# Peptides against a protein of PDB entry 3ESW, part 261

Target 1, 322 residues: chain A of PDB entry 3ESW
Amino acid sequence: NNIDFDSIAKMLLIKYKDFILSKFKKAAPVENIRFQNLVHTNQFAQGVLGQSQHLCTVYDNPSWHSIVLETLDLDLIYKNVDKEFAKDGHAEGENIYTDYLVKELLRYFKQDFFKWCNKPDCNHCGQNTSENMTPLGSQGPNGEESKFNCGTVEIYKCNRCGNITRFPRYNDPIKLLETRKGRCGEWCNLFTLILKSFGLDVRYVWNREDHVWCEYFSNFLNRWVHVDSCEQSFDQPYIYSINWNKKMSYCIAFGKDGVVDVSKRYILQNELPRDQIKEEDLKFLCQFITKRLRYSLNDDEIYQLACRDEQEQIELIRGKTQ

## One batch from the design tools (peptide; made by RFdiffusion4, then SolubleMPNN)

Design b2_p29_4_s2
Fold by OpenDDE base, seed 4:
Structure b2_p29_4_s2 (fold): chain B 322 residues (1-322), chain A 29 residues (1-29)
Amino acid sequence: as target 1 above (322 residues)
Amino acid sequence: SFIKKLQEKIKELGAYIPESVLKELLDEL
């Protein structure tokens, strides 16, 4: 009997769509109880939930996107993108153009727009005076600083003039468009917003070992791509584990459509103990939050995202992040 | 294998079904 593989495959695809959609139905009461118990009993789970409530939604602000696009030198950016795109012999309309855009945004952001701030310059002595700055500690924001979602203010004294300089650690990315300086947190925060402002699918990646970066979904590569604004790095997930020899335990990606443990992409060696949560509970937590984030999506959107998730999971298992 | 041939055909149709899920769905046919 000639097995009609085409008919069977088509039937399986229908069943698979239904199977996938069934997973994204409202959580069963037992899943809700498990989730509530997990976030109430596990501090790491509570932290992931808290981060998801902010990071998964904060960048989806059309007014912020407009402000970003008005602030950036778009003429310079697109000129450089077009130049490099044409140089490599690509035609207009290829999905690869967006990869060139992200690469130029990395260049522009690091080279032209934003500054790394180990220590602030002295407000009195002017530019290039950070070497004269002594940290005095941190304090809460003042009334003005508090308007811009400032969690802490680092205080520095100038060794030359004795004046105090405040370095507010702003979490408002619009304020960062003005200040144009910070560390990995400020860099990643604003750069995530920048990428979002171009209509890109972006995730914020939190590493427990005090680093943060982005992932961009490349339609050309059909996968999530590592993007680190601090390093001007595109598709180099190995830089932390291999180049820096960094020890890491958790890397969690936060996007509008989901929360994903991406540790396998970045933790290639020197893995620290993953003792903050059970692996099964972390997997459940990420899936549960992801499911909630997708409740308003239609069946086709849910299915497409689920297919993307499965492809990513296969990639992460196979270690194909070269 | 029958499963590999089906997976290949599903890929030709522009989709991917994990083998574990494919087996489960086949058992329901």
Scores: peptide ipSAE 0.304, ipTM 0.931, DockQ to the pose 0.766
Fold by OpenDDE base, seed 5:
Order: sequence, then structure tokens, then C-alpha cells
Structure b2_p29_4_s2 (fold): chain B 322 residues (1-322), chain A 29 residues (1-29)
Amino acid sequence: as target 1 above (322 residues)
Amino acid sequence: SFIKKLQEKIKELGAYIPESVLKELLDEL
């Protein structure tokens, strides 16, 4: 009897959809209690929740997207993308165009648009004076700086003229379009917004050991791709563990559709103790927040995202065996 | 294997079911 694999496969797909959808139903009372207890008793869990409340939704602002697109040199960007796509992209299909776009945005952002700021230039002495700047410490924002979601202001004294220069650490990415300078936090914040403004699926990756970067979902590669604006890096998740020999414990990705522990993608060696939370509790926390973020989605959207999540989990497991 | 053939057919239908879940769902048929 020829097994009708087509019929069986179709039946399994129906059952699988129902199985997936069942996981995204309203949380049981026991899950809500577990979640509340976890975030009240575990500081790391509370931190992840707090970050998710901001990072998962803040970049989904159409007004900000318009401001970004009006600020960037789109003619230059698309000219460069079209040029690279015309060389090799037609053979690989239209989905590769977005990978070229992200690569050009990385180039444009680092080379033409944004500046790394170890120390600010002296406001009095002008450009290329950062070498003369001595840190005096940090303080709270003034009334003007507070308008742009500024948490801290670094204070510097010029050794040449004696004047004080303020370096506010703005969290408002629209203000960063004006200032066009910062460190990894400002770079990642604004670059995340830039990618979102092109309608891309983007996650903000927080590393516990004071670094941050992005992930972009490539339709061409059909996976999440490492993107670091500071490094002009595309698909190089190994740079931290291998090239920098960085020790790390946690990497958590925050996106509109979920929160995911992506530590396995980036922590390839020199793993620090994962002692901030139980692994099962972290898994539960990320799943619970993800479920909550998807409550307004329809069954088909939930199913498609769940399929993508399962593919990512398989990738993360296989990456440890290579 | 029977499971591999099913996975191939599911892939042809534009979907993916993890093997562990596929086995669980098969046990319910």
C-alpha cells in the first residue's frame, strides 16, 4: 500500500498549527503567578522585563521612521545598493537586495553619518580637541538635556582652555540624528531605529557585559543575522568571543514579536557563569514575554512566527555542534 | 526513514515541523 505521504503531511500540518496556537492562548493562572514571583524575586528577570517594555516597542513609531528617512541620504544609499545588486544580486533572487541594503546602511552609518565618541571635543577649542579632555565624572541632565531622555551626562574639562564640556548620554534616537555621535549604546539605539524605518525585522541585542548590537531577519538567508553598527559587521557573531576574546554570560534579543536568549549564537568560548537566573526560569521568562507581545496577532501570524522561532532554536542548537 | 520522507513532504508544502514534535503528533494519529 503506497503510503499517501501528502495526505499524512497535510494532516500533520493542521495538528501542528493547532499545537502551536495552543501555546499562545491566554496564560494560565499558574503561569501568571510564576511570572510575577520571578520578576519580584529575581533582579535579572526584572531587568529583562524592564528592557522588554522599552526595547520591544519603542522603535515602532511611524513618525520617527519618517524623520529618519527624511534625514538619511536615500539617493546615495539606494544608488550604492542598486550598484551592488546589479553585479550579483539578480542570480540570487530579489530577497538578497535587503541584505545589500543592510550592508550599505552599515557602511553609510559608520563612514558617512555617525561618529564614535570616546571623549567629546572641547566646545570652545573646536574639532579634534578630544585628546585635551579630562573626565571629571558624571551627573544628571540639565533642563534642556532632560527633554531628550538623557539619563546621565559625562563631564569633561579641557586641559588647554579650562572650559567644561558636557557629553549627554541621550536615549532619544531622534536627538542622535542631530548629535551624530556616541558609543555602543547610541550607535545601536539609532541604528536599530534606522533599520526599523526601512520596514525590516530587527532585534536589539543586549549583552550583560556592557555591549549591544542588532539582529536583522534576512529573508534571503532565512535566519536572524548579526549586525553591529559599531563594527560595520554583518553576519559575524563570532567577533566578540573569538576576535575580541570577550568573556560573556548573557545575550538577550529584544524585538516587537519576542524576547529570545541568543547567548548560544555569540558565546562561543570564555563563557562566564550564568548564575543570575535559573536556565528554566530564563526560558520561561522569555517565552512568557514573547507570548504577551503576540496577544494581538492573528492565528496565521502566530503560526508563522512560531515556525521561525523553532527554526532559530534548531540553528542555535546546531551551532554548538559545529 | 518514514519520518524523513514526511519531513521532506512537509518541507515541499512550505513548512517545517521539528522532529520531536513530528513524532509526538504521529503518536496521536
Scores: peptide ipSAE 0.306, ipTM 0.930, DockQ to the pose 0.667
Fold by OpenDDE base, seed 2:
Structure b2_p29_4_s2 (fold): chain B 322 residues (1-322), chain A 29 residues (1-29)
Amino acid sequence: as target 1 above (322 residues)
Amino acid sequence: SFIKKLQEKIKELGAYIPESVLKELLDEL
């Protein structure tokens, strides 16, 4: 009997679609109870939930995308992308253009647009005076700073003139388009919005050990790609564990379509104890939040995302990005 | 193997089904 592998494969694909769709239906009452108990009893779970409520949706703002595109030098950016694409991109097909765009955005952002702020310049003495600044501590925002989602203001005294300079830690990415300075938090926040403004699939990656970066989904590479705006880094997930010799416990990716534990992509050595939550509970939490984020999607969108998720899980298990 | 040939055909159709799920779905055919 000639086994019709084509017919069997097509039947299995139909059944598989139904199987996947069944998993993304409304959570069972037992799952809701488990979720509620987990977030009320586990501080790490509560933190992941709180971050997901902000990071998964905040960047999906068309008004912000317009402001970003109006603020960036698009002529320079596209000129540089077109120049690099004209050299090598034609051989690889049109999908590689987006990888060139992200690489240019990394260059532009670090070299031309945004600045690292270890210490602010003295507001009285002017530029290149940060060496004269002594930290006095942190305080709450004033009335003006509070308009831009500021939780903390770092206070510095100038050793030369004695005046106080405030460094507000703004969480409003539109305010960061004006200030054009910050640390890893401000860099990642604004750069995530920038990538989203070009219509890209982007995730914000939170590391428990005080670093943050992005991932973007490359259609050319057909996977999530590490992107660090602070480092001008593209597809170098090893930089933290290997180059920095950083010790890490958790890396969690937050996107519009899901929350994913991506620790296996970045924690290659020097793993710290993962003692904040049970592994089964973290897996459950990420899946539960992901299901909620997808409740409004159609069956085809749910199926395509689930296929992408399975590919990513295989990649993470096999360590293929090394 | 039958499973390997079937997985290859599923890949040709632009999809991926994990082997464990594929086996479960085959048992339902």
Scores: peptide ipSAE 0.314, ipTM 0.933, DockQ to the pose 0.734
Fold by OpenDDE base, seed 1:
Structure b2_p29_4_s2 (fold): chain B 322 residues (1-322), chain A 29 residues (1-29)
Amino acid sequence: as target 1 above (322 residues)
Amino acid sequence: SFIKKLQEKIKELGAYIPESVLKELLDEL
């Protein structure tokens, strides 16, 4: 009997969709109990949850997107994207154009828009005076600084004039559009918002060892792509482990549609002990938060995202980030 | 193999089913 592989495949696809959708049903009481116990008993889990409550949703602000688009030199950006796209002679559709857009945004942000700030310039002595600045420590925000979600202000004394300069560590990305300076936190925060403002699927990646970056979902490459605004880096997940020889334990990606342990993409060598949580509990935590983030989605959206998740998991297991 | 032929056909239909899941779903047919 000729096996009708087409009919069997179609039946399996239906069953597979149902199987996938079944995983995203409302959490059972036992799962809720496990989640609550995990978050209550494990500090790392509590931290991941706390970050997810902010990072997964904060950038989905249409008002912020409008402000960003009004602030950026869109004419310059699109001119450069069009130029590079035309230069490569690609006949590929809109999907590859988005990769060029992200690459230009990386260039524009680092070269034209934002500044790295190890130490601030002296407010009295003016530009290029950061070498004269001595750190005195950190303090809480004043009344003006507190308006812009500032948790910490670094205090510097000028060795030349003796005046004090404040460097507020603003967490309000709209304020960062004005200040246009910071370290990895400010860079990643604002750049994440910038990418989101172009309607892109973006995740904020938190590394436990004091670095942060983005991932963008490339429709052309059909995968999550490493994006580091500080480094003007596109699709170079190896830079931390290999180029920097950085030791790392955890990399967690936070997006509107899920929380994912992406450590395997970035931790290629010099892995630090993963002792903050059991691997099974971390997997459960990320899946549980992801499930909650998807509760309002329809079955087709859930299925498409789940297929994407499975492809990513296969990539992460195979070490095929290149 | 039967599984490989099915995976190829599923891929032609624009989907991917992991082999472990595919085996599980086949056992339910």
Scores: peptide ipSAE 0.326, ipTM 0.934, DockQ to the pose 0.796

Design b2_p29_4_s3
Fold by OpenDDE base, seed 4:
Structure b2_p29_4_s3 (fold): chain B 322 residues (1-322), chain A 29 residues (1-29)
Amino acid sequence: as target 1 above (322 residues)
Amino acid sequence: SFLEKLKEKIKKLGYYIPEEVLKKLLDEL
């Protein structure tokens, strides 16, 4: 009897859809207990949860998207995108256009829009005076700085004029559109919002070893793509482990549709001990948070995202991030 | 094998099912 592989495959695909959807049903009481115990007993888990409560949703603000799009030089951006897109012989409407857009946004952001700030310029002496700035420490925000989600303010004294310059570490990305300066935190925060403002599927990647970057879901490449605004880097997940020789333990991606341990994408060598949480508990935590983030989605959306998740997991297992 | 032929067919349909899941689903047929 010729095995009808087509019929069997179709039946299995239906069963697979149901199986996948079953994972996203309401959490069992035992899973809720496990989750609650984990976040109350494990500091790393609590940190991941806390970050997810902010990073997974904060950038999904249509009013912020409008402000971003009104602030950026869209004419310049699209002109450059169109130029590079046409130069490579692509036709309008190809899905690869979005990759060109992200590459131009990286260029524009680093070269034309935002500034790296190791030390602030002296407010009195003007531009290019950061070399004259001595750190005095950090303090809490003042009343004005507090309006813009400022957790800390770095204080600097100018060696030339003696005046104090404040460098507030703003977490409000709209304020960052005005200040246009910061370190990796400010860069990644605002750049994540910028990418979201173009309707892109974006994750914020937190590295435990004091770096942050983005991932963008390329519809052309059909995968999550490393994006670092600080480095003007697109699809170079190796830069930290290989180029920087950075030691890392955890990289966690936070997006509207889920939380994912992406450490395998970025930690290629110099792995630090992953001793903050059990691997199984981290996997459970990320899956549990992801499940909660998807509660309002329909079955088709859940299934599509789950298919994406499985593809990503295969990629991460195979080490084929490129 | 039957399993490899089935995996290939599923892949040709544009889907991927992890082998462990595929085995489980087959056992439920």
Scores: peptide ipSAE 0.268, ipTM 0.913, DockQ to the pose 0.816
Fold by OpenDDE base, seed 5:
Structure b2_p29_4_s3 (fold): chain B 322 residues (1-322), chain A 29 residues (1-29)
Amino acid sequence: as target 1 above (322 residues)
Amino acid sequence: SFLEKLKEKIKKLGYYIPEEVLKKLLDEL
């Protein structure tokens, strides 16, 4: 009996689509109760929810994308991308162009555009005076700084001239296009917006142990790719655990289409206790937020994203077995 | 195997179904 594999495969695809779509239906009352109880009783869950409400949506601003594209040297960027693509990209297909773009954006951002600021330069003494700066502590923003989503201002005194220099920790990425300096938070914030402005699928990755980075979905590699603007790093998820010997407990990725625990990608050794939330509750929380983010999507979009999610979960499971 | 041939066919159609889910769906056919 010639088994009609074509007919069976088509039937299974229909059943699979229905199965997936069933998971993304409106949350049951029991799920809503569980979610509310979790975010009210667990501080870590409340933090993840709070971050998702900002990070999943803030970068989807067309006016910001326009400002970014008007601010960057697009001629230089595309010239460099085209140059690298012309060498090797034609053999690998058109989808690799976005990988070259992200690599060039990493280069451009670190080398030409943005600066690391451990300590600010003295506003009075000018450039290259950060060595003379002594931290006095932190305070709230003034009236001007408050216009740019500033929660904290670091205060420094110049040992040479005695003047005070303020280093506001701006969370407005448009203000960061002007200031062009910061630490990992400012770097990741603005770089996430930059990648989004090119129409890329991007997630913001929060690490509990005071680091942040991005993930980009490569159509060429057909997976989420680690991207760290501070390190000019592309596809090096091991750098934190292995190269830095960093101890970590949680890495959570925030994107427009979902929230995902990506700890398995980055925590390869020196795992800290995951004691902030039950694993089942964290999994539930991420799935519940993801479900809410997808409520406006059609069945085909939901299905495609769910297929991507399943591929990522398989990747994350296999990565621990190597 | 039947399962591998089916996986290959699904892949040729441009889709991926996790094996555990595929087995469950097959049991429902």
Scores: peptide ipSAE 0.267, ipTM 0.911, DockQ to the pose 0.647
Fold by OpenDDE base, seed 3:
Structure b2_p29_4_s3 (fold): chain B 322 residues (1-322), chain A 29 residues (1-29)
Amino acid sequence: as target 1 above (322 residues)
Amino acid sequence: SFLEKLKEKIKKLGYYIPEEVLKKLLDEL
């Protein structure tokens, strides 16, 4: 009897779709109770939930996308993308074009657009005066700074003129289009919005050990790609653990379609104790939040995203980021 | 093996099913 592998494969694909869709049905009462208990009893879980409520949705703002696209030098960006794309002998319409776009956006952002700010320049003495700045501490925002979602303001005194310069840590990415300076937080925040403004699928990655970066879903590579605007880095997830010898415990990715523990992609050595939450509870938390983010999606969207998630989990288990 | 041939066929159709899930679904056929 010739086993009709084609028929069996088709039947299994139907059953697989149903199996996947069953996982994304409305949460059972027991799952809701477990979730509520977890976020009320575990501070790390509460923190992940709080971040997800902001980071998973804030960048999906069409008005902000328009403002970004109006602010960037699109002619320069696309000219450079087209130049590098053509130089490497690619044909128009290949999915790889988006990878070239992200690489140019990394270049443009770091070299032409945004500035790293360890210390601000003196507002009175002008440019290149940061060497004269002494930190006095941090304080709350004033009335003007508070308009732009400012959590803290770093205060500096100029050793030359004695004047005070404020460095507000703005969380409003539209304000960052004006200020064009910051540290890893401001860089990642605005760069995440920039990538989203080009219609890209992007996640914000939070590391517990005071760093943040992005991931972009490459249709060409068919995977999530590490993107760090501060480092002008594309597909180099090893830079923290290997190049910096950074010790890390948790890396959590936040996107519109889900929350994922991506620690295995970035923590390659020097792993710190993962003692903030049980591994099973973190897995449950991320899956539960992801499920909630997908409640309004249709069955085909849910299925496609779930297939992508399974591929990512396999990648993370195999340690094959390359 | 039967499982290898089936995995290859599913892959040719443009899909990936994790082996553990594939085994479970086969048991339900």
Scores: peptide ipSAE 0.282, ipTM 0.913, DockQ to the pose 0.773
Fold by OpenDDE base, seed 2:
Structure b2_p29_4_s3 (fold): chain B 322 residues (1-322), chain A 29 residues (1-29)
Amino acid sequence: as target 1 above (322 residues)
Amino acid sequence: SFLEKLKEKIKKLGYYIPEEVLKKLLDEL
């Protein structure tokens, strides 16, 4: 009997769709209880939930996307993308154009648009005075700074003029379009919004060991791609563990459609103890939040995203970029 | 094997089914 592999494969795909959709149905009462108990008893779980409530939705603001696109030099960006695409992109098909766009956005953002701020310049002495700045500590925002989602203000004294300079750590990415300076937090925050403004699938990656970066879903590569605006880095997930010799415990990706433990992509050596939560509980937490983020999606969208999730999980297990 | 040929066919259709799930779904056919 010639086994009709085509017919069997089609039947299995239907059954698989139904199986996947069954997993994304409303959480059972037992799952809700487990979730509530976990976030109430585990501080790390509470932190992941709190971050998901912000990071998974904040960048899906059409008004912010318009402001970003109006602020960036789109003519320069697209001119550079077109120039690089014309060299070799045509051979790889149209889907590679978006990879060139992200690479140019990394270049533009680091070289032309945003600045690293280890210490601020003195507000009184002007430019190139950061060397004269002594940190005095941090305080809460004033009434003006509070308008821009500022949690902390770093305080510096100028050794030359004695004046105080405030460096607000703004979390409002629209304010960052004005200030155009910061550290990894401000860089990643604004760059995440920039990528989202081009209609890209983007995740914000939080590392417990005080670093943050992005992931972009490349349609050309058909996977999540590491993107670090601070480093002008594209598809270099090894830079932290290998190049920096950074010790890390957790990397969690936050996107509109899910929360994913991506630690296996980035923690290649010097792994710190993963003692903040049980592995099973972290897996459950990420899946539960992901399920909630998908409640408004249709069956086809849920199925397509679940296929992406499974592909990513295979990649993460194999430790090989496909 | 039957399973490998089936995995290849599913992959050619642009999908991936985890092997454990694939085995379960096959047992339900």
Scores: peptide ipSAE 0.273, ipTM 0.912, DockQ to the pose 0.868

